# Designs tried in a protein design run: peptides against a protein of PDB entry 4Z63. Part 11

Target 1, 334 residues: chain A of PDB entry 4Z63
Amino acid sequence: LCLGMNDLTGNIPEDLFHLKRLNLLGIQENRLSGSLSREIRNLSSLVRLDVSWNLFSGEIPDVFDELPQLKFFLGQTNGFIGGIPKSLANSPSLNLLNLRNNSLSGRLMLNCTAMIALNSLDLGTNRFNGRLPENLPDCKRLKNVNLARNTFHGQVPESFKNFESLSYFSLSNSSLANISSALGILQHCKNLTTLVLTLNFHGEALPDDSSLHFEKLKVLVVANCRLTGSMPRWLSSSNELQLLDLSWNRLTGAIPSWIGDFKALFYLDLSNNSFTGEIPKSLTKLESLTSRNISVNEPSPDFPFFMKRNESARALQYNQIFGFPPTIELGHNN

## One batch from the design tools (peptide; aimed at target 1 T198)

Design b1_p11_2_s3 (made by RFdiffusion4, then SolubleMPNN; from b1_p11_2, 8 letters changed)
Fold by OpenDDE base, seed 2:
Structure b1_p11_2_s3 (fold): chain B 334 residues (1-334), chain A 11 residues (1-11)
Amino acid sequence: as target 1 above (334 residues)
Amino acid sequence: PSWVTTDLPVR
């Protein structure tokens, strides 16, 4: 049953929950309000639930133990409060959980040992507090993780050295500290292709440790952190780099010539730093900017990117990395 | 003057 993209108001009719053979319920992009009924437990055949972009409120009902076939739960952009229900945090069937842009709070706790099928997690823009959950690497299929805009004070857990499934990771604006430790841990994530760390590590030094290596890194975003230091030499070994944003930091020294050796680099923002010297001539030879053949068919993160111009401006949304225009931005340096 | 992020609310 697909009723998305309408102007439906009020609550879900209780009789809808008598549809025991229903595999897909999509009611997204409406004006549905009130609590999500506990009677959703009666939808025992449910594989996909999409309640996103509504006005739902209250706690998410703890009924996911009665939904043994549920693979997709989309609840982004609602008014849900409380925690993740225990039955949801223990779901062995769930592949994707998206609860981005809600009012969920407390400590983030997932039973990753039970969540054997979880591959995508989006909990960005909530009110979770405490530390990052150390057991996330126990979610052995977890590839896409957005935890941006929560209050996860402290450091990236040491256990994330074992996060082999991790490919796309966003922690933007999550009150993280110790960038040296974070990068030292995350370099062990052999499948990591996208790393977004914007608005963390305030005023720290960007490490220039030559022992750091990110073999498969395609997207690195560490903008608006007030980071000190220089262009990190370890980044020169990330030969697959496509997008680099280090803008709005306090980085100094020269822009190194190796920045022009990245064959796939089509978006470079080093603006609003303290870089000095000449623009490397190698930047004029970036193959990605001279040849139109960027492969549009590469896997992307499930979470959207935003280009924010200022605090009051509407951000541009990009659902895919290739949606970014080819860019070299070096403005507002010394 | 812009930067890339993932933390914006979508409403």
Scores: peptide ipSAE 0.508, ipTM 0.924, DockQ to the pose 0.811
OpenDDE base, seeds 1, 3, 4, 5: peptide ipSAE 0.490, 0.502, 0.500, 0.459; ipTM 0.918, 0.922, 0.922, 0.903

Design b1_p11_2_s4 (made by RFdiffusion4, then SolubleMPNN; from b1_p11_2, 8 letters changed)
Fold by OpenDDE base, seed 1:
Order: C-alpha cells, then structure tokens, then sequence
Structure b1_p11_2_s4 (fold): chain B 334 residues (1-334), chain A 11 residues (1-11)
C-alpha cells in the first residue's frame, strides 16, 4: 500500500493494521499526526515501512520483534521522541534504518551482534548524546552511517579501527574532538570511501602525518572546523579522490601541486582559508574537468549532502556525489 | 562561499 505524497491528515486508521499480508506500507510525505500505533505489530508480513515526512510524535513503538520480515524502516522527518526501541535495536531482519531529523534522545544503543542485516543507518539530526557507540563495528554489514548533528562528545572510538564494512561515514556537527585520533583510527577502515567531518574539531590542527593513509577515499569533507595547519601530505596518496572540501578553515601555506594529480577529482573547495602562493598549474590538467565522459555510475552514500552558506539556514540538497557540479573554489583565501 | 555538510537544522 503506497499512499505517499498526498495531503493525508490525522492518524492511521486502525483497520489498516488488519492487512496481515501487507509487505509494503508507504505513507510518507503526508500530514499524518499522533503516535505511531503499536498495532503495526499486526502487519507480520511487513518488509518496508515508510512513515517519513509526516507529523508523527511520541515514542516509536517497541513492536519490531513481531515484524520478522521488516527490512526497511523509514521514519525521517517526524517528531519522534525517546530512544530507539529495544526490539528495533535488536532486529535481525532490518537492512536500513532511517530516523534522520527527529527528536530522538538519550544514548545511542544498538545491539549490533543481533542486527546482522543492518547495512544503512541514518540517525542524523537527532538529540542523541553521550559517546559514539563503540560496538558499531559489530554490525558486520553496516556500510552507510550518518550520525551527523547529534551531541556525541569525545573522540571516535578505537574500536572503529575494526569497522571493515564502513564505506560511507558522516559525523558532521557532532561535537567530536581530536581529529588526529579520528583520522588515525578511520584510516584502518579499508572500505571507507566517503568521510564527512564538517563542523567538528573546532580550532584543532589538521594532522600532516605522512603515516596516514586512506587507500579508497573518494570523498573527504572537513569543512568549517577552523582547522589550522596546511594541506595534508598524506592526502596525496588517496589516488581515487573525487571530492575535497576543506573550506571554512584556517589552513595556511601553499596549495600543493599534487592536488592536480587526482585524475578523478571533480570538486575542490579550499575557499575561506588562508592559503598563499600561486594556483597550481596542475589544476588546469584535471582530467575529470576536461573529459565529458565521466558517467561514473558509482554508488553514493544513502544520506544526503547539503551545500550550506554560513549566513543562511538554506541549503541545497544533493542526493549523490555526482550531483555536485564540477567545481574549483579557491576564493576568499586571505 | 558555501561548504558541504550532512547536517540540517531540524525541520
């Protein structure tokens, strides 16, 4: 049953929960309100539940133990409060959980040893607090993780050295500290292709440690951290780099010539830093900007990107990396 | 100038 993208109001009719053969319930992008009924438990054949972009409130019901076929739960952009229900945090069937842009709070706790199928987690823009869950690497299929805009005080856990499944990771605006430790840990994530760390590490030094290596890094975004230092030499070994945003920092020194050696680099933002010297001539030789045929059908993160302006609450949404226009932004380096 | 992020204000 797909009823998304309407002007439906009120609660879900209780009789809907009598549909025991229902595999897909999509009621997204409506004006549905009230609590999400516990009677969803009666939908024992449910594979996909999409309640996103509504006015739902209250706690998410703890009924996911009665939904053994549930693979997809989409609840982003609602008014949900409380924590992740225990049955949801223990779901062995769940592949994707998206609860972005809610009012969920408390400590983030997932039973990753039980969540054997979880491959995508979006909990961005919530009210989670405490530390990053150290056991996330136990989610052995977890590839996409957005935890942006929560209050995860402290450092990236040392256990994330073992996060082999991790490919796309966003921690933007999560009150993280110690960028040197974070990068030193995350370099061990051999499948990491996308790393977004914007609005963390306030005023720290960007490490220039030649021992750092991100073999498969395609997307690095570390914007608006007020980071000091220079363009990091270790980044020159990330030969697959496609997008680099280091804008809105306090980076100094020259833009190195090796920045033009990235054959796939199509988006470079170094704006609003304190870089000096000449623009590297190698940037004029970026193959990605000269060749039309980069139809890169590459997998993108499940979480959206946003291009923000510091003075505006408005952001442009990009659902894929290749949605960004080919860009070289070097402005406002003074 | 803009910057890329994955965080939004609550909607």
Amino acid sequence: as target 1 above (334 residues)
Amino acid sequence: PSYITTDLPPV
Scores: peptide ipSAE 0.565, ipTM 0.917, DockQ to the pose 0.836
OpenDDE base, seeds 2, 3, 4, 5: peptide ipSAE 0.555, 0.555, 0.551, 0.546; ipTM 0.916, 0.914, 0.914, 0.913

Design b1_p11_3 (made by RFdiffusion4)
Pose (drawn by RFdiffusion4):
Structure b1_p11_3 (pose): chain A 334 residues (1-334), chain P 11 residues (1-11)
Amino acid sequence: as target 1 above (334 residues)
Amino acid sequence: MSSHWISSTDV
């Protein structure tokens, strides 16, 4: 049953909850509102539930043991409150959970021993607080995590060294501390390709510690953290690097020669720092900016990127990394 | 030149 992208109003007729054989309900992008009824436990054949872009509110009903076939739950852009219900946190069948841009709050609690099919999680633009849940690496299939724009505090848990499935990790604007510990821990996630740390670690020093090694790293964004120190040389060992954004920090010293050695780099933003010295001549032999014989695969995280020109400008959206224009941005330095 | 920055969320 597909009703998406209309102008429908009111709540879901209770009539709909008699459909025991329904495996797909798309009601997304309407004007529907009210609470999402507990009677939804009666729809035991559901595989894909798309409630996104409506005006729903109240708690998400804790009925999800009654929906053992649920694989995709899409609730993004609604007014849902409370945390993740225990039954949803215990669902062994969920592949994907998208609750982004909701009014959700409290500690974030998932039973990752129980969620053996979870491979993608998007909780962005919510009010989840407390520490990042230490048990997240126990979701052995979780590849894509977007926790951006939340109310967490403290450090990245030590157990994140074991997050073997992690590929795309977006932590922007989440009030994270100790970038030194965050980078030392996260270097052990061998599948990490894209990492977004923007608006965290405010005023901290960027670790220069050269034992740090991110081998498969493709996209590194750590911006507007007002970080101090120099261009970290440990980054030169990430040969796959495609997009680097260190902008809006307090970084100083010269821009080193090895920045021109990234063969897949098509986008770099070092703007709005305290960089001095001349421009390194090696930026003239960047391979992805010269010839057509460098070819690589675009990273594919499940979340869009946003780009702001200044603090008051409306943002630009890029659903894919290769949507960024090939760019050298060195402005507002010394 | 001017300046800008990137995030994964619309700020």

Design b1_p11_3_s1 (made by RFdiffusion4, then SolubleMPNN; from b1_p11_3, 5 letters changed)
Fold by OpenDDE base, seed 1:
Structure b1_p11_3_s1 (fold): chain B 334 residues (1-334), chain A 11 residues (1-11)
Amino acid sequence: as target 1 above (334 residues)
Amino acid sequence: MGSSWVSSVDL
């Protein structure tokens, strides 16, 4: 049943939960309000639940133990409060959980040893607090993780050295500290292709440790951190780099010539730093900017990107990395 | 042009 993109109001009719053979419930992009009924438990055949972009409030009901076929739960952009229900945090069937842009709170706890199918987690823009959950690497299929805009104080856990499934990771604006430790840990994530760390590590030094290596890194975003230092030499070994944003930092020194050796680099933002010297002539030879053959079919994060042109501007949403226009931004350097 | 920055969240 798909009822998305309407002006539906009020609660879900209780009789809807009598549809025991229902595999897909999509009621997204409406004005549905109140609590999400516990009677969802009666939808024992449910594979996909999409309640996103509504006015739902209250706690998410603890009924996911009665939903053994549920693979997709989309609840982004609602007013949900409380934690992740225990049955949801233990779901062995769940592949994708999207609860982005809610009011969920408390410590983030997932039973990753039970969540054997979880591959995508979006909890961005919530009120989770405490530390990052150390057991996330136990989610052995977890590839896509957005935890941005939460209050995860402290450092990236040492256990994330074992996060072999991790490919796309966003921690933007999550009150993280110690960028040197974070990079030193995350370099062990052999499948990591996208790393977004914007609005963390405020005023720290970007490490220039030549021992750091991100073999498969395609997207690095560490914008608006007020980071000090220079262009990090370790980044020159990330030969697959497609997008680099280090804008709105306090980085100094020259832009190195090796920045033009990235064959796939189509988006470069080094703006609003303190870079000096000449623009490397190698940037004029970026193959990705001369040939339009960027393979649009590459795997991308499930979470959207947002580009802010300034602090007061509305962000532009980009659902795919290749949605970014080919860009070299070097403005506002001294 | 105002210098942009990328994030995974609308801020």
Scores: peptide ipSAE 0.325, ipTM 0.857, DockQ to the pose 0.861
OpenDDE base, seeds 2, 3, 4, 5: peptide ipSAE 0.322, 0.304, 0.317, 0.308; ipTM 0.854, 0.846, 0.855, 0.848; seeds 2, 4 fail the geometry check

Design b1_p11_3_s2 (made by RFdiffusion4, then SolubleMPNN; from b1_p11_3, 4 letters changed)
Fold by OpenDDE base, seed 1:
Structure b1_p11_3_s2 (fold): chain B 334 residues (1-334), chain A 11 residues (1-11)
Amino acid sequence: as target 1 above (334 residues)
Amino acid sequence: MGSSWISSVDL
């Protein structure tokens, strides 16, 4: 049953929960309100639940033990409060959980040992607090993780050295500290292709440790951190780099010539820094900017990107990395 | 033109 993209109001009719053979419930992009009924437990054949973009409130019901086929739960952009229900946090069937842009709170706790199918987690823009959950690497299929805009004080856990499944990681604006430790840990994530760390590490030094290596890094975004230092030499070994945003920092020194050696680099933002010297002539040789036909059918993160032009402007949403126009921004360097 | 920055959150 798909009823998304309407002006439906009120609660879900309770009789809808009698549909025991229902595999897909999509009621997204409506004005549905109230609590999500616990009677959703009666939908024992449910594979996909999409309640996103509604006015739902209250706690998410703890009934996911009665939903053994549930693979997809989309609840983004609602008013949900409380924590992740225990049955949801233990779901062995769940592949994707999207609860972005809610009011969920407390410590993030997932039983990753039970969540054997979880591959995508979006909990961005919530009220989770405490530390990043050390057991996330136990989610052995977890590839896509958005935890951005939560209050995860402290450092990236040392256990994330073992996060072999991790490919796309967003931690933007999560009150993280110690960028040197974070990069030193995350370099061990052999499948990491996208790393977004914007609005963390405020005023720290970007490490220039040549021992750092991100073999498969395609997207690095570390914007608006007030980071000090220079263009990091370790980044020159990330030969697959496609997008680099280090804008709105306090980075100094010259833009190195090796920045033009990235064959796939189509988006470079180094704006609002304190870079000096000449623009490297190698930037004029970026193959990605000269060749029209990079049909990049490459997998992208499941989480959206947002481009913000200034602190007061509404961010533009980009659902894919390749939605960004080919860009070289070097402006506002002093 | 104000320089943009990328995030992964709706701010």
Scores: peptide ipSAE 0.384, ipTM 0.876, DockQ to the pose 0.832
OpenDDE base, seeds 2, 3, 4, 5: peptide ipSAE 0.366, 0.359, 0.365, 0.354; ipTM 0.870, 0.867, 0.871, 0.863; seeds 2, 4 fail the geometry check

Design b1_p11_4 (made by RFdiffusion4)
Pose (drawn by RFdiffusion4):
Structure b1_p11_4 (pose): chain A 334 residues (1-334), chain P 11 residues (1-11)
Amino acid sequence: as target 1 above (334 residues)
Amino acid sequence: PHWITTDEPPS
């Protein structure tokens, strides 16, 4: 049953909960509102539930043991409150959970021993608080995590050294501390390709510690953290690097020669720092900016990227990394 | 100068 992208109003008629054979309900992008009824436990054949872009509110009903076939739950852009219900946190069948841009709050609690099919999680733009849940690496299939724009505090848990499935990790604007510990831990996640740390670690020093090694790293964004220190040389060992954004920090010193050695780099933003010295000549022999013989695969995280020119400008949206224009941005330095 | 994030802007 596909009703998406219309102008429908009111709540879901209770009539709909008699459909015990329905495996797909798309009601997304309408004006629907009210609470999402507990009677939804009666729809035991559901595989894909798309409630996104409506006006729903109240708690997400804790009925999800009654929906053992649920694989996709899409609730993004609604007014849902409370945390993740225990039954949803215990669902062994969920592949994907998208609750982003909701009014959700409290501690974030998932039973990752129980969620053996979870491979993608998007909780962005919510009010989840407390520490990042230490058990997240226990979701052995979780590849894509977007926790951006939340109310967490403290450090990245030590157990994140074991997050073997992690590919795309977006932590922007989440009030994270100790970038030194965050980078030392996260370097052990061998599948990490895209990492977004923007608006965290405010005023901290960027670790220069050269034992740090991110081998498969493709996209590194750590911006507007007002970080101090120099261009970190440990980054030169990430040969796959495509997009680097260190902008809006307090970084100083010269821009080193090895920044021209990234063969897949097509975008770099070092703007709005305290960089001095001349421009390194090696930026003239960047391979992805010269010839057509460098070819690589674009990273594919499940989240869009946003770009802001200044603090008051409306943002630009890029659904894919290769949507960024090939750019050298060195403005507002010394 | 500009910078990149994943924060979804409001409507």

Design b1_p11_4_s1 (made by RFdiffusion4, then SolubleMPNN; from b1_p11_4, 5 letters changed)
Fold by OpenDDE base, seed 1:
Structure b1_p11_4_s1 (fold): chain B 334 residues (1-334), chain A 11 residues (1-11)
Amino acid sequence: as target 1 above (334 residues)
Amino acid sequence: PSYVTTDTPPL
């Protein structure tokens, strides 16, 4: 049953929960309100539940043990409060959990040992607090993780050295500290292609450690951290780099010539830093900007990107990396 | 200038 993208209001009719053969319930992009009924437990054949972009409130019901076929739960952009219910945090069937842009709170706890199918997790823009869950690497299929805009104080856990499944990771605006430790840990994630660290590490030094290596890094975003230092030499070994944003920092020195050696680099933002010297002539030779044919059907993060000017500004949403226009921003350096 | 984030803006 697909009822998304309407003006539906009120609660879900209780009789809807009598549909025991229902595999897909999509009621996204409506004005549905109230609590999500516990009676969703009666939908024992449910594979996909999409309640996203509504006015739902209250706690998410702890009934996911009665949903043994549930693979997809989308609840982004609602008013949900409380924690992740225990049955959801233990779901062996769940492939994708999206609860982005809610009011979920407390410590993030997932039983990753039970969540054997989880491949995508979006909990961005919630009220989770405490530390990053050290056991996330036990989610052996977890590739896509958005934890942006939570209050995960402290450092990236050392256990994330073992996060071999991790491909797309966002920790934007999560009150993280110690960028040197974070990069030193995350370099061990051999499948990591996208790393977003914007609005963390406030006023720290961007490490220029030649021992750092991100072999498969395609997207690096470390914007608006007030980071000091220079363009990091270790980044020159990330030959697959497609998007680099280091804007809104306090980076100094010259833009190095090797920045133009990235054959796939189509988006570069170094704006609002303190870079000096000449613009590297190698930037005029970026193959990605000269050839139209980089229709790379490459897998992208499931989480959206946003281009912001400030915290209060309306952001442009980009659902895919290749949705970004080919860009070289070097403005506002001094 | 802009910057990239994954922070959902307020609706």
Scores: peptide ipSAE 0.580, ipTM 0.933, DockQ to the pose 0.848
OpenDDE base, seeds 2, 3, 4, 5: peptide ipSAE 0.573, 0.551, 0.563, 0.543; ipTM 0.934, 0.928, 0.932, 0.924

Design b1_p11_4_s2 (made by RFdiffusion4, then SolubleMPNN; from b1_p11_4, 4 letters changed)
Fold by OpenDDE base, seed 2:
Structure b1_p11_4_s2 (fold): chain B 334 residues (1-334), chain A 11 residues (1-11)
Amino acid sequence: as target 1 above (334 residues)
Amino acid sequence: PSWITTDIPEE
């Protein structure tokens, strides 16, 4: 049953929950309000539940133990409060959980040893507090993780060096500290291609440790952190780099010539730093900017990107990396 | 003057 993209209001009729053979319920992009009924437990054949972009409130009902076939739960952009229900945090069937842009709070707790099928987790823009859950690497299929805009004070857990499934990681504006430790840990994530760390590590030094290596890194965004230091030499070994944003930091020194050696680099923003010297001539040799044949059919993160122009302006949304225009931005340097 | 992020609330 698909009723998305309408102007439906009020609650879901209780009789809808008598549909025991229902595999897909999509009611997204409406104005449905009130609590999500616990009677969803009666939908024992449910594979996909999409309640996103509504006005739902209250706690998410703890009935997911009665939904043994549920693979997709989309609840982004609602008013849900409380924590993740225990039955949801222990779901062995769930592949994708999206609860971005809600009012969920408390400590983030997932039973990753039970969540054997979880491959995508989006809990960005909530009110979770405490530390990052150390057991996330126990979610052995977890590839896409967005935890941006929560209050995860402290450091990236040491256990994340074992996060082999991790490919896309967003932690922007999550009160993280110790960038040296974070990068030292995350370099062990052999499948990591996208890393977004914007608005963390305030005023720290960007490490220039030649022992750091991100072999498969395609997208690195560490903007608006007030980071000190220089362009990190370890980044020169990330031969697959496509997008680099280090804007709005306090980086100094020269822009190194190796920045032009990245064959796939099509978006470079080093603006609003303290770089000095000449613009490397090697930037004129970037193959991605001279040839129009960028493969558009690459896997991308499930979470959206935003280009923020200023504090008051609406951000531009980009659902794919290749939605960004080819860019070299070096403005507002010394 | 802009930066990329993932922390913007959707409206």
Scores: peptide ipSAE 0.559, ipTM 0.935, DockQ to the pose 0.813
OpenDDE base, seeds 1, 3, 4, 5: peptide ipSAE 0.547, 0.543, 0.520, 0.532; ipTM 0.931, 0.929, 0.907, 0.929

Design b1_p11_4_s3 (made by RFdiffusion4, then SolubleMPNN; from b1_p11_4, 4 letters changed)
Fold by OpenDDE base, seed 1:
Structure b1_p11_4_s3 (fold): chain B 334 residues (1-334), chain A 11 residues (1-11)
Amino acid sequence: as target 1 above (334 residues)
Amino acid sequence: PSYITTDIPPL
C-alpha cells in the first residue's frame, strides 16, 4: 500500500493494521499526525514501513519483535521523541533504519550483535547525547552511517579501528573533539570512501602526519572546523579522491602541487582559509574537469549532503556526490 | 562561500 505524496491528514485508521499480508506500507510525505500506533505489530508480513515526512509524534512503539520480516524502516522528518525502542535496537531483519530529523533523545544504544542485517543507519539531526556507541563495529554489515547533528561529546571510539564494513560516515556537527585521534582511528576503516566531519574539532590542528593513510577515500569533507595547520601531506596518498572540502578553516601555507594529481577530483573547495602562494598549475590539468567521463554510476551515501552558506539556514540538498557541479573554489583566502 | 555538511537544520 503506497499512499505517499498526498495531503492525507489525521491518524492512520486502525483498520489498516488488519492488513496482515501487507509487505509494504508507504504513507510518507503527508500530514499524518498523532502517535504511531502499536497496532503496526499486526502487520506481521511487513518488509517496508515508510512513515517519513509526516507530523507523527510521541515515542516509536516497541513492537519490532512482532515484525520479523521488516527490512526497511523510514521515519525521517517527524516529531518522534524518546529513544530507539528495544525491539528495533535488536531487530535481526532490519537492513535500513532512517530516523533522521526527529527529536529522539538519550544515549544511542543499538544491539549490534543482534542487528546482523543492518547496513544503513541514519540518525542525523536528533537529540542523542553522550558518547558515540563503541559497539557500532559489531554491526558487521553496517556500511552507511549518519550521526550528524547530535551531541556526541568526546572522541571517536577506538573500537572504530575494527569498523571494516564502514564505507560512508557522517559525523557533521556532533561536538566531536580530537581530530588527530579521529583520523588515526578511521584510517583503519579499509572500506571508508566518504568521511564528513564538518562542524567538529573547533580550532584544532589538522594533523600533517605522513603515517596517516586513507586508501579508498573518495570524499573528504572537514569544513567549518576552524582548523589550523596546512594541507595535510597524508591526503596525497588518497589517489581515488573525488571531492575535497576543507573550506571555512584557518589553514595556512601553500596549496601543494599534488592536489592536481588526483585524476578523479572534480570538486575542490579550499575557500575561506588563509592559504598563500600561487595557484598550482596542476589544477589546470585535472582530468575529471577536462573529460566528460565521470562515472556517474558509483555508489553514494544514503544520507544527503547539504551545501550551506554560513549566514543562511537555507541549504541546497544533494542526494549524490556527482550532483555537485565540477568545482574549484579557492576564494576568500586571506 | 558555502561549505558541505550533512547536518540538516530541523525542518
Scores: peptide ipSAE 0.568, ipTM 0.915, DockQ to the pose 0.813
OpenDDE base, seeds 2, 3, 4, 5: peptide ipSAE 0.563, 0.562, 0.561, 0.543; ipTM 0.914, 0.916, 0.915, 0.911

Design b1_p11_4_s4 (made by RFdiffusion4, then SolubleMPNN; from b1_p11_4, 4 letters changed)
Fold by OpenDDE base, seed 3:
Structure b1_p11_4_s4 (fold): chain B 334 residues (1-334), chain A 11 residues (1-11)
Amino acid sequence: as target 1 above (334 residues)
Amino acid sequence: PSYITTDVPPL
């Protein structure tokens, strides 16, 4: 049943939960309100539940043990409160969980040893507190992780050295500290292609450790951290780099010539820093900006990106990296 | 100038 993208109001009729053979329920992009009924447990054949972009409130019901076929749960942009229900945090069938932009709170806990199918997790823009879950690397299929805009105070866990499944990681605006430790850990994530760390590490030094290596890194965003230091030499070894945003920092020194050696680099933002010297002539030779052959068919993160001009402005949403225009921003380096 | 993030402003 697909009833998304309407002006539907009120609660879900209880008789809907009598549909024991229902595989797909999509009621996203409506004005549905109240609590998500516990009677969703009656939908024992459910594979996909999409309740995103509604006015749902209260706690998410602890009934996911009665949904053995559920692969996709989308509840982003609602008013859900409380934690992740225990049955959801133990779901062996769940492939994708999206609860971005809710009011979920407490310590984030997932039973990753039970969640054997989980490949995508979006819990960005919630009220989770405490530390990052040290057991996330036990989710052996977990590829996409957005935990942005939570209060995960402290450092990236040492256990994330073993996060081999991790490809796309967002931790923007999560009160993280110790960028040197974070990068030193995350370099061991051999499949990591996208790393977003914007609005963390406030006023720390960007490490210039030549031992750091991110072999498969395509997207690095570490904007608005007030980071000190210079362009890091270790980044020059990330030969697949496509997008770099280091804007809104306190980075100094010259822009190095090796920044123009990235064959796939189509988006560079170094704006609002304290860089000095000449613009490298190598930037005028970026192959991605001279040749139209950007590979449009690359896998992207499941989480959206947002371009913000200031903290109060409506952000432009980009669902894919290649949605960004080819850009070189070097402005505001005075 | 702009910057990229993944944090949605709360509605």
Scores: peptide ipSAE 0.588, ipTM 0.928, DockQ to the pose 0.815
OpenDDE base, seeds 1, 2, 4, 5: peptide ipSAE 0.573, 0.574, 0.572, 0.574; ipTM 0.915, 0.918, 0.920, 0.931

Design b1_p11_5 (made by RFdiffusion4)
Pose (drawn by RFdiffusion4):
Structure b1_p11_5 (pose): chain A 334 residues (1-334), chain P 11 residues (1-11)
Amino acid sequence: as target 1 above (334 residues)
Amino acid sequence: SSHWITSFDPD
């Protein structure tokens, strides 16, 4: 049953909950509101539930043991409150959970021993607080994690050294501490390709510790953290690097020669720092900016990227990394 | 000129 992208109002008629054979309900992008009824436990054949872009509120009903076939739950852009219900946190069948841009709050609790099919999680733009859940690496299939724009505190848990499935990790604007510990831990996630750390670690020093090694790293964004220190040389060993944003920090010193050695780099933003010295001549032989013989695969995280020109400008949206214009942005330095 | 990138919608 597909009703998406209409102008429907009111709550879901209770009539709908008699459909015990329905495996797909798309009601997304309407004006529907009210609570999402507990009677939804009666729809035991559901595989894909798309409730996104409506006006729903109240707690997400804790009925998800009654929906053992649920694989895709899409609730993004609603007014849902409370945390993740225990039954949803215990669902062994969920592949994907998108609750982004909701009014959700409290500690974030998932039973990752119980969630053996979870491979993508998007909780962005919510009010989840407390520490990042230490058990997240216990979701052995979780590849895509977007926790951006939340109310967490403290450090990245030590157990994140074991997050073997992690590919795309977006932590922007989440009040994270100790970038030194965050980078030392996260270098051990061997599948990490895209990492977004923007608006965290405010005023901290950027670790220059050269034992740090991110081998498969493709996209590194750590911006507007007001970080100090120099261009970190440990980054030169990430040969796959495609997009680097260190902008709006307090970084100093000269821009080193090895920045021109990234063969797949098509976008770099070092703007709004304290960089001095001349421009390194090696930026003239950047391979992805000269010939057409460098070819690589675009990273594919499940989240869009946003770009702001200044603090008050409306943002630009890029659903894919290769949507960024090939750019050298060195403005507002010394 | 300058700008910065993030992974959430700031607007």

